# Ledger of designs, part 323: peptides against a protein of PDB entry 7RZF

Target 1, 358 residues: chain A of PDB entry 7RZF
Amino acid sequence: PFQEEHLKQLYKIVPIKDIRNLYVTFPIPDLQKYYKSNPGHYLGHLIGHEGPGSLLSELKSKGWVNTLVGGQKEGARGFMFFIINVDLTEEGLLHVEDIILHMFQYIQKLRAEGPQEWVFQECKDLNAVAFRFKDKERPRGYTSKIAGILHYYPLEEVLTAEYLLEEFRPDLIEMVLDKLRPENVRVAIVSKSFEGKTDRTEEWYGTQYKQEAIPDEVIKKWQNADLNGKFKLPTKNEFIPTNFEILPLEKEATPYPALIKDTAMSKLWFKQDDKFFLPKACLNFEFFSPFAYVDPLHCNMAYLYLELLKDSLNEYAYAAELAGLSYDLQNTIYGMYLSVKGYNDKQPILLKKIIEKM
Target 2, 358 residues: chain A of PDB entry 7RZF as posed
Amino acid sequence: PFQEEHLKQLYKIVPIKDIRNLYVTFPIPDLQKYYKSNPGHYLGHLIGHEGPGSLLSELKSKGWVNTLVGGQKEGARGFMFFIINVDLTEEGLLHVEDIILHMFQYIQKLRAEGPQEWVFQELKDLNAVAFRFKDKERPRGYTSKIAGILHYYPLEEVLTAEYLLEEFRPDLIEMVLDKLRPENVRVAIVSKSFEGKTDRTEEWYGTQYKQEAIPDEVIKKWQNADLNGKFKLPTKNEFIPTNFEILPLEKEATPYPALIKDTAMSKLWFKQDDKFFLPKANLNFEFFSPFAYVDPLHSNMAYLYLELLKDSLNEYAYAAELAGLSYDLQNTIYGMYLSVKGYNDKQPILLKKIIEKM

## One batch from the design tools (peptide; made by RFdiffusion4, then SolubleMPNN)

Design b2_p29_1_s2 (from b2_p29_1, 14 letters changed)
Fold by OpenDDE base, seed 2:
Structure b2_p29_1_s2 (fold): chain B 358 residues (1-358), chain A 29 residues (1-29)
Amino acid sequence: as target 1 above (358 residues)
Amino acid sequence: PITYYEASISGPTEDDEPFDPWKVIGNTR
């Protein structure tokens, strides 16, 4: 494990590719034995959340970060890392200290709110869905993977251990969260802007880097991170499927879509799934308007309308995606196209929200 | 030693595009 002299360090790294990344790393205890509660997954879910009031949402709003990933990583025997990784903009590269301050403000928010059982339940439900509907892997790859994980899990649990959460352990969540402190931080900044400014070379790959101690004043600034009122816990994900019933095939099921409704204002085509037998559906809507493509002005208005609609739906996009739902909105020469895809159970909820924003 | 974090971006598994009924209707023009 890293000793005190290895903490509060800044690494400036020169990449081969033109990339800008920030890695904020915390040494944590080995959590492998706690796979049934998986406190690192809980924290990764919240820190890596993309919804309103999330860390990423704030950092994007400032133009400093494009993407964010949070989670645990295996280390050597007896310890792990918790890592927050962000893709930096050019402007974000100038504001690394402030980005990390916001990370600690979000972490402080998590401490103030404490562990939430409902969040754990959502993680449990999402992982259960992922397990249940996991695609078949190639036998060779799957066997090799299973052979590897047999070292970590009981034989009876080896198939489920990576997916099925069983125990809510707020004590372990708090324990990991207590390790996410400025005094326990290792920072790496990856940018070509450090070319010619490095003094060390990594032994294995020849990566050029510079190591510096983070100034005590900066550590203190991060230690004094207050509650930022912009940070909020996510709302409950209403799109998580709970019903996976597959309806029996109709006796008169056609191999092609059948016209089941024909009116002056609408036509409805339906095809039952006769191939995959999954609790999934595809809803496709084509809206026709004689005005949508009549002239350049109307075309631009239709485009603008769709962009505004997409923007208004951003609050649901991430939650829907996590739950295995997706939507697509496109302009057509005849009007507008809408698709809703994924698990059928909560599609009506997403569709209703889309229609309410239209 | 700098521990490189390879974010295993579990990209969305390319779920086989579910049957798009509109692709079938469009080709009958």
Scores: peptide ipSAE 0.005, ipTM 0.388, DockQ to the pose 0.024
Fold by OpenDDE base, seed 4:
Structure b2_p29_1_s2 (fold): chain B 358 residues (1-358), chain A 29 residues (1-29)
Amino acid sequence: as target 1 above (358 residues)
Amino acid sequence: PITYYEASISGPTEDDEPFDPWKVIGNTR
């Protein structure tokens, strides 16, 4: 386990690849025995959230970060890490201290709000869906994975332990959140910009790095992280499927789409799934407008319209994706194409939101 | 978000292991 001398350290690392990454790491207790409550997943879900008021949304709006991943990582036996990892822009590399300040502001927001049972329930439901409809993995990779996790879980639970949440434990969430403090931080910055500025070489891979103590003034700045009014908990995810009923095959089911509606303004083709038998659907819409490509002005207006529409829908994109829904919007020479794919249960909700923004 | 936990669950193909700086520094653990 890291001792006090290993905390509040900054590592500047030279990568082989041209990458810019920030790793903010916190030593945490071994939470493996608490897999049924999985407080690290709860915190990872919130810290890694991409919706409005999220940490990523703010950092991305500043042009400092492209992607964010948060969660627990296994350490050696008896301890774990909680890691927040971000992909840095060139500008973000200059603002690492401020990025980390925003991380602590978000963590402070989580402390102020306290553990939310509804968030746990969403995580539980999402994980249950992921487990139930897990794609077939390659047997070799799957077997190797299972063999690895057999060291940690009872044989009877080995298949479910990583997915099935059973217990809401606000005490454990608070316990982990209490470890996410500046005094308990280890920071690694990965960038080629540190080439020729390092003084150490890692023994096994020859990676060049520099280790520095984080200044006490910087630690104090992070300790005094206030509540940033831009940070908010996510809203409830309305796209999480709850109905997984598979309708029986129709007696006259055709192997090809059948025209089921033909009007002056619309045609509708339908094909029932006869192969996969999943509670999923694919909705495709082609919109025709005589004005879409009549001249360069209208073409540009149609393009601009779609870009604005996409931007207006961005608030739902992440929540839909988490729930196993996706949409696509494209300009066509005839107008616009829309597709909605995924679990069929909540597709009408997503479709309605898309149409309301149109 | 792909949590490190979810990344572990989804079994990233060997080719998609995110760069782990702590594998590099891990000998200082």
Scores: peptide ipSAE 0.011, ipTM 0.505, DockQ to the pose 0.031; fails the geometry check
Fold by OpenDDE base, seed 5:
Structure b2_p29_1_s2 (fold): chain B 358 residues (1-358), chain A 29 residues (1-29)
Amino acid sequence: as target 1 above (358 residues)
Amino acid sequence: PITYYEASISGPTEDDEPFDPWKVIGNTR
């Protein structure tokens, strides 16, 4: 276990690649035995959320961060880490202290709201979908992975343990949240900007770094992180599929899309899946406008419209993606292309939202 | 989508971390 001397440390690291990353790490107890409740996954889901009112949304709005990853990582025997990792912009590199302040403000929001059973249920449902419809992995890699996890899980549960949540444990969520404090933090900043400013070299990889104690004033600033009114818990994910029924093949199923509707305003082609037998669909829409490509002004207006539409839909993009739904919007010579793909159950909901923004 | 979600909640991977100073310290005890 890290002693007090290893906490509240800042590492400035020189990468080989031109990358800018921030790692905020907290030592936590070993959560392996709690895999059925997986409190680290619950917290990772919320901290790593990309929707409105999320940590990433706010940090991205500031121009400081491009991406955010949050979750538990295995450590040595008897302890783990909770890590928040962000990809920093050039501006973000100048605001690391403020970025970390926002992290603690979000964590404080999670404490104030307390554990939410509905969030756990969403995690459970998402993981169950992931497990049920998991793609085939390469046998060698899969076997090696399974062999590794056999040390951690009962043989009967080894295939399900990483996916299937069974128990809501608010006490364990609170326990982990209590470890996500400034006094328990280790910070690493990875940037080429530290080249020539380091005083240590890592023995194994030759990585140049500098270690510094985080000033007590900075720790206190983070400890006094107030509730930021911009942070909100995510809304319920309405895109999570619940119906996985596969309809029987129609007797007249064609190997190619058949024209099932032909009107002055629309043509509809349909093909039933006769190969994969998955509860998934691909909806493709082509919109035709004689004005889409008539002149440079109209082309630019059509482009601008699409960008604005994409921006307006961004609030749903992450929730849809988590639920195994995706959409694509493209300009065409003739107008616009829309695609909605994924689990068929909630596609109508996503499609409705797209149409309402259009 | 699911793989992205799993990546987003699993924390940084070894491939994403050019150097993990705490991993080195943890192995020395």
Scores: peptide ipSAE 0.009, ipTM 0.464, DockQ to the pose 0.029
Fold by OpenDDE base, seed 3:
Structure b2_p29_1_s2 (fold): chain B 358 residues (1-358), chain A 29 residues (1-29)
Amino acid sequence: as target 1 above (358 residues)
Amino acid sequence: PITYYEASISGPTEDDEPFDPWKVIGNTR
């Protein structure tokens, strides 16, 4: 376990690859016994959220961060870590202190709002869906994984323990939140910009690094993190499927797509699933425009349009992805391609949002 | 959030070695 001397430390690390990463790590108690409530998952869900008013949304808006991951990680026996990891832009590398300030502002927002049972319920529902429709894993990997987790879970729960939430424990959420404080922080910055500025070498991989104490003034700045009005709890995820009914195979079901609609402006092909029998669908749309590839200007405009469209959909895309929906948008020489995949129940909602942004 | 359930296949190495934050940075290669 990290002692007090290991807290409030900054590590500057030289990577082999040209990457810029920030790791903000908090030692937390061992939460393994609380797997039925999984307070670390609750916090990871919120801190790692990508929707409006999220930590990532704000940090991206500033041009400092590309991606963010938040969650618990196993440590040695008897303790865990909560880690917030971000991919830094070049500009973000210059604003690490401010990025971490925003992290603490978001954490402060979570404290102010308190534990939300509806958020827990969404996590529960999402995990239940993920469990129910879990893809087949490679037997060797799966067996090895199960063998490993048998040390932590009862035999009867070993298959479900990682997925099925059973208990809302606001007390445990608050307990973990109380550990997410500046006085309990370990910071690692990974950047080639530290090359030639390190004084230590890691024993196992030969990674060059420098360790330094975080200045008390910086810790105090983070401790005084106020509520930032830009941070909001996410809205309810409207894409979580609730209907998993599999429709009977049609008597006239063909092994190939059949043309079910033919109009002057559209053709629709349909093939029913005759193999997987999952409550999933793949919707593929090809849009034709004579202007899409008429000249280099129009081609570039079509490209920019799709990039802007994707950007405008990012917030919905995340919530959809969490719910097992995905979309893809591509330029074609004839126009554009749209694909919507995943659970069929909420696909119309996602499709509607895409079309409304178009 | 990609909850990396890194199932640490690392069996309990009995060694009280402090958590090497560098193992977390395995993507440095």
Scores: peptide ipSAE 0.008, ipTM 0.452, DockQ to the pose 0.023

Design b2_p29_1_s3 (from b2_p29_1, 13 letters changed)
Fold by OpenDDE base, seed 1:
Formats: structure tokens, sequence, C-alpha cells
Structure b2_p29_1_s3 (fold): chain B 358 residues (1-358), chain A 29 residues (1-29)
């Protein structure tokens, strides 16, 4: 277990690959026994959220961070870690202290709002969907995974324990949040920019690093993290599927797409799924315009239009992705292509939002 | 996204595993 001397430490690490990463880590209690509530997943969902008012949204808006992940990691016996990891831009590498300040501001926002049962319910629903429609893993990998899980879960629950949330435990969420404090932090910065500036070598991998104590003034700055008004809890995810009904295969189902509508303005092909039998659909739209590729100006205008459209849809992209929906927008020589894929239940909602932005 | 850090029980496979800084930081526990 990390002693006090191992806390408030900064590690500057030289990678082999040209990567820039920040790891902000907190020792937390062993939460394995609380798998039914999984407070670490709840916090990882919020801290790792990519929607409007999220930590990542703010850090991206500043040009400091490309990606963010948050969650729990197993430690040694009797403790775990909560880790926030970000991919840093070159500019972000210069603003690590401020990035971490924003992390603590977001954590402070989570404390101020308190545990939200509706967020837990969304996590529960998302995990239930993921469990129900989990792709077949390779038998060997799956067996090895299950064998490992048997050490932690009852035999009756071993298949479900990783996915099925059962208990809303606000007390445990608050307990973990109480560990996400500057006095309990370990920071690692990974960058080639530290080459020739290290004084230690790790024995196992030969990784060059420097260890430094984080200055008390920096810890105090993070301890005094205020409520940043830019941070908000996510809105409810409207894309979470609730209907998983699979329609029976029609007797006249063709192995190929059938033309079911033919008009002067549109052709529609349909193929019922005869292979997968999943509550999923693929909607593909090709829009034709005689102006899309008539000259370089129109081509550039069509390109700019799609880029602006994509930007206008960013607010929905992450929520849709979490719910197992995706969309794609591409320019074609004839106009544009739109695809919407995933669970069929909420596809009309996503499609409507796309069309309303067009 | 939520990354579940699966405990990679896999020993050092020789291949290009992305540098896990936690292997460096965790061994000091």
Amino acid sequence: as target 1 above (358 residues)
Amino acid sequence: PIVYYEASISGPTEDDEPFDPWKVIGNTA
C-alpha cells in the first residue's frame, strides 16, 4: 500500500513511441466486493464523459487534450486505483498543472451535485445492453477470463457480475470521490520531451524517468479548485435502446435488397436480416445533387457543408456511441452519403436530429 | 470513454504493447 511518501509525486517518463500522455492516479480502497453497485464505473462514466459540459469537452476546447479516459484499475491485494488518463497535445504538455486543476474542478462539481440515481440507471441500462448483445469472444480468451473472474464472484453470478448493476450506492460513490483529492494524487507525464532530463531507470523495462515531489503550492491550488461553471452533468441519453424486439422473417424475404419504393425523387431498397437476428439496423442514404461536383467551388462548398454539419452533430455523437449507435457522413461525387447503424429502436431519433441539422 | 483497465495478466508479450506507465509506477507500491 502506498505510504504518504508515495503520494503527491510527479513522474516524468520517456516513452519509446512518440506519445504524450498524462496519468492522474488516486489510490482507492478495494471495491471488488461492491461489484453490484460499481461506484468506480459510475465515476468513470462521468469523468470520462465526452458530451457538452464534460471535462474532455473543456480540455479539447483549449486545444490541450485529444482523448480522455477514466476508471478504476486493480492494484495489489486490498487496494485499487482510480485513473484519469489523457492524450496530450503539444500545447497540453505545457499546461499539465491547469489540466489537473480542471480535473479537480470537475470532481468538485461531482461532489456538489452529489450522486445521481438516474446516471446510475443509465449505466445499468447500458451495461445490460452490452451484456445481452455481447459478441462471441474467442472461446480460449473467454474461458481464461471466466476462470479469472471466478476468484471474485460467485459461480452463479460469474457471467453477469461484470455487467449487471443492481444496487445504487451513493455512499460508495461519495467514498470514492473522497479519495479523488490532491493530497492523494500520483501524476505521470509521458513525453519524449523528457529525453536527457531523467535521472532514473526502471529495472524491468529500462524506462527512463524522473521522480519529483509535487510542490505544496501546486497541491494547494488543486485543493482550492473552485466550481467551474463550464462543467455540467451530462443530459439524459435519449439513444439508449429499450425495445429489442426482433421481427419475424417475412416469408417473401429475399437474399438481396428488394426495391420497395420507386418514385421520381427516391428509391428505397430493403433487406431483412436473415443472418444475425439482432435488434440492429443499417440505414444508408445517398443524396444526389447535380451541383455537388459541377466545379471546384461547388465541390468545396459541399465539403464545407458536411464539415459544418458534422460539427453541429458533435453534441449527439458521444451519447449515440455509448448507446450503440453510429452515424457517418461523407461527400460523394454525386452529393452526400449518410449512414446510421446500430440498435434499431432509437435510430429514428438520431436520424431526425441529423435531418434537422441538415 | 470508460476504459476498464482489464488487469492484463498477460506477462510481457514481446510485441509492441503500448507503454504502460503504470507498470513503472505500480512496482513502487
Scores: peptide ipSAE 0.017, ipTM 0.515, DockQ to the pose 0.025
Fold by OpenDDE base, seed 3:
Structure b2_p29_1_s3 (fold): chain B 358 residues (1-358), chain A 29 residues (1-29)
Amino acid sequence: as target 1 above (358 residues)
Amino acid sequence: PIVYYEASISGPTEDDEPFDPWKVIGNTA
């Protein structure tokens, strides 16, 4: 376990690859026994959220961060870590202190709002879907994984323990939030910009690094993190599937797509799933426009249109992805291609939102 | 994304080595 001397430390690390990463790490109690409530997952879901009012959305808006991951990680026996990891821009590398301030502002927002049962329920539902429709893993890897987790879970629960949430424990969420404080922070910055500025070498891989104490003034700045009005809890995820009914195979089901609608403005082909029997669908749309590629101006306008459309859909993209929905938008020489894939139940909702933005 | 950190089947390395950020970096190398 980290002693006080290991807290409030900054590590400047030279990577082999040209990467810029920030790791903000907090030691937390061992949460393994609380797998049925999984408070670390709840916090990881919110801190790692990518929707409007999220930590990532604000940090992206400043041009400091590309991606963000939040969650618990196993430690040694008797403790875990909560880690917030971000991919830094070149500008973000200059604003690490302010990035971490925003992290603490978001954490303070979570404290102010308190634990939300509806968020837990969404996590529960998402994980239940993920479990129920989990893809077949490679037997060797899966067996090895299961053998490893048998040390932590009852035999009867070993398959479900990582997925099925059973208990809302606001007390445990608050307990973990109380560990996410500046006084418990360990910061690692990974950048080639530290080359030739390090004084230590890691024993195993020869990684060059420098260790520094974080100044007390910086710790105090983070401790005094005010509520930032830009941070909001996510809205309810409307894309979470609830209907998993598999329709019976039609008697006239063809092995190939059949033309089921033919009009002057549209053709529709349909193929029923005769192989997988999953509550999933693939919707593919090709839009034809004689103007899309008529000249360089129209080509550029069609490209710009799709980029703007994608940008306007970003508010839904993450929530859809979490719910096992995806979409793709591409320019074609004839116009535009749209695909919507995933669980069929909420595809109409996502499709409607896409069409409304178009 | 919610990164499920795979439990590294690192057998009990006897040494209570503190979280080495380099092992995280090394796995991304």
Scores: peptide ipSAE 0.010, ipTM 0.424, DockQ to the pose 0.023
Fold by OpenDDE base, seed 2:
Structure b2_p29_1_s3 (fold): chain B 358 residues (1-358), chain A 29 residues (1-29)
Amino acid sequence: as target 1 above (358 residues)
Amino acid sequence: PIVYYEASISGPTEDDEPFDPWKVIGNTA
């Protein structure tokens, strides 16, 4: 277990690749025994959320961070880590202290709101969907994975333990959240900008690094993190599928798309799935406009329109992706193309959201 | 994304493992 001397440390690391990363790490208890409630997953879901009012959304708005990942990592026996990892911009590298302040402001928001059962339920439902529709893994890799996890889970649960949440444990969520404090932090900054400024070399990989204590004033600044009004809990994910019914194959099902609607303004082609038998659909729309490519001005206006439309849909993109839905919007020579793919149950909701923004 | 850093029990395939700064930090503790 890390002693007090191992906490409040900053590591400046020189990468081989031209990358800029920040790792903010907290020692946490071993959560393996709590796999049925998985409080680390709950916190990772919220801290790693990409929707409006999320940590990532704020850090992106400042131009400091490109991507964010939050979650638990296994340590040695008897302890784990909770890690917040971000990809830094060049500007973000200059604002690491403020980035970490925002992390603690978000964590403080989570403390103020307390554990939410509905968020746990969404995690449970998402994981259940992922389990139910898990792709076939390569037998060798799968066997090796199962052999590894047999050390952690009962034989009867070994297939489900990583996916199926069973228990909402707000006490455990609060316990883990209480470990996410500035006094417990270990910070690593990875950047080539530290080249020639390091004083240590890692024994196994030859990685150059510098270790320094985080100043007490900086720790105190993070300890006094206030509630930032920009941070909000996510809204409920409307796109999580609940109906997985597979309709029977129609007697007249054609191996190719059939024209089921033909009008002066629209043609509709339909093909039932006769191969995969999944509760998924692909909706493809081609919009034709004689003005879309008539001249350079109209072409640029059509492009700008699509970019604005995409921007207006960003609020739904992450929630849809988590729920196994995706959309694509493209300009064509003839107009616009829209595709909606994934679980069929909530596709009408996503399609409606797209149409409302058009 | 929620990335579980599952300790891939798959031995380090040498070449393309992204730099894990925690290997550096963990061995110094």
Scores: peptide ipSAE 0.008, ipTM 0.440, DockQ to the pose 0.025
Fold by OpenDDE base, seed 4:
Structure b2_p29_1_s3 (fold): chain B 358 residues (1-358), chain A 29 residues (1-29)
Amino acid sequence: as target 1 above (358 residues)
Amino acid sequence: PIVYYEASISGPTEDDEPFDPWKVIGNTA
């Protein structure tokens, strides 16, 4: 286990690739025995959330971070890590201390709100969907993976243990949150800007790095992280599918899309899935406007309209994606194209949201 | 996204291993 001397450390690492990454790591207890509750996944879901009021949303709004990932990582026997990883902008590289302050403000928000059973239920449902509809992996890789995880899970649960949540354990969530403190932090900054400024070389890969103690004043600043009113828990994800019924193939199902509606204002083609038999659909809409590309002004107006529409839909984009729904909006020379893809159950909800914003 | 840092028991597939800074800093247990 990391001793106190290994905590509150900053590592400046020179990458081979031109990347800028921040890793904020916390030693946590071994949670392997709690895989049925997976408190690290719960926290990773919230910390890694991309919706309004999320950590990422705030850090993006400041232009400091492009992407954020949160989650647990297996360590050696008897301990794990919780890691928050962000892709840094050039500006973000200058504001690492403030980025980490915002991380602690968000963690403080999670402490203040306490564990939410509905969030756990969403994680459970999402993971169940992911498991049920998981793509076939390459047999060799899959076998090796299964062989490895057999050390951690009962044989009967080895296939499901990584996905199926069964137990809401608020006590374990709080326990992990209690480990996400500045006094337990290890920070790694990865940037080429540290080239020629390092004093150590890693033995195995020859990676150049510098290790520094984080100043006590900085630790204290993070310890005094207040509740930032910009941070909010996500809203309930209305796009999580619950109905996976596959309708029987119609006797007269055509191998090609059939025209099922023909009016002066609309044509509708339909094709039933005759191959995959998944509870998924692809809805494709082509909207025709004689004004869309009549001149450069109208073209630009149509473009601006779609950009504004996309921006107005950003609040739903991440929640839809998590739920296995996607949408696409494109300008065409004839007007616009909309597609909605994924699990069919909640597609009408997403479609309605899109149409309400149009 | 939630990234499960699955310990990729799959040997180094060259391209997609995210830089693991902790492989560098050594498991000084």
Scores: peptide ipSAE 0.015, ipTM 0.458, DockQ to the pose 0.027

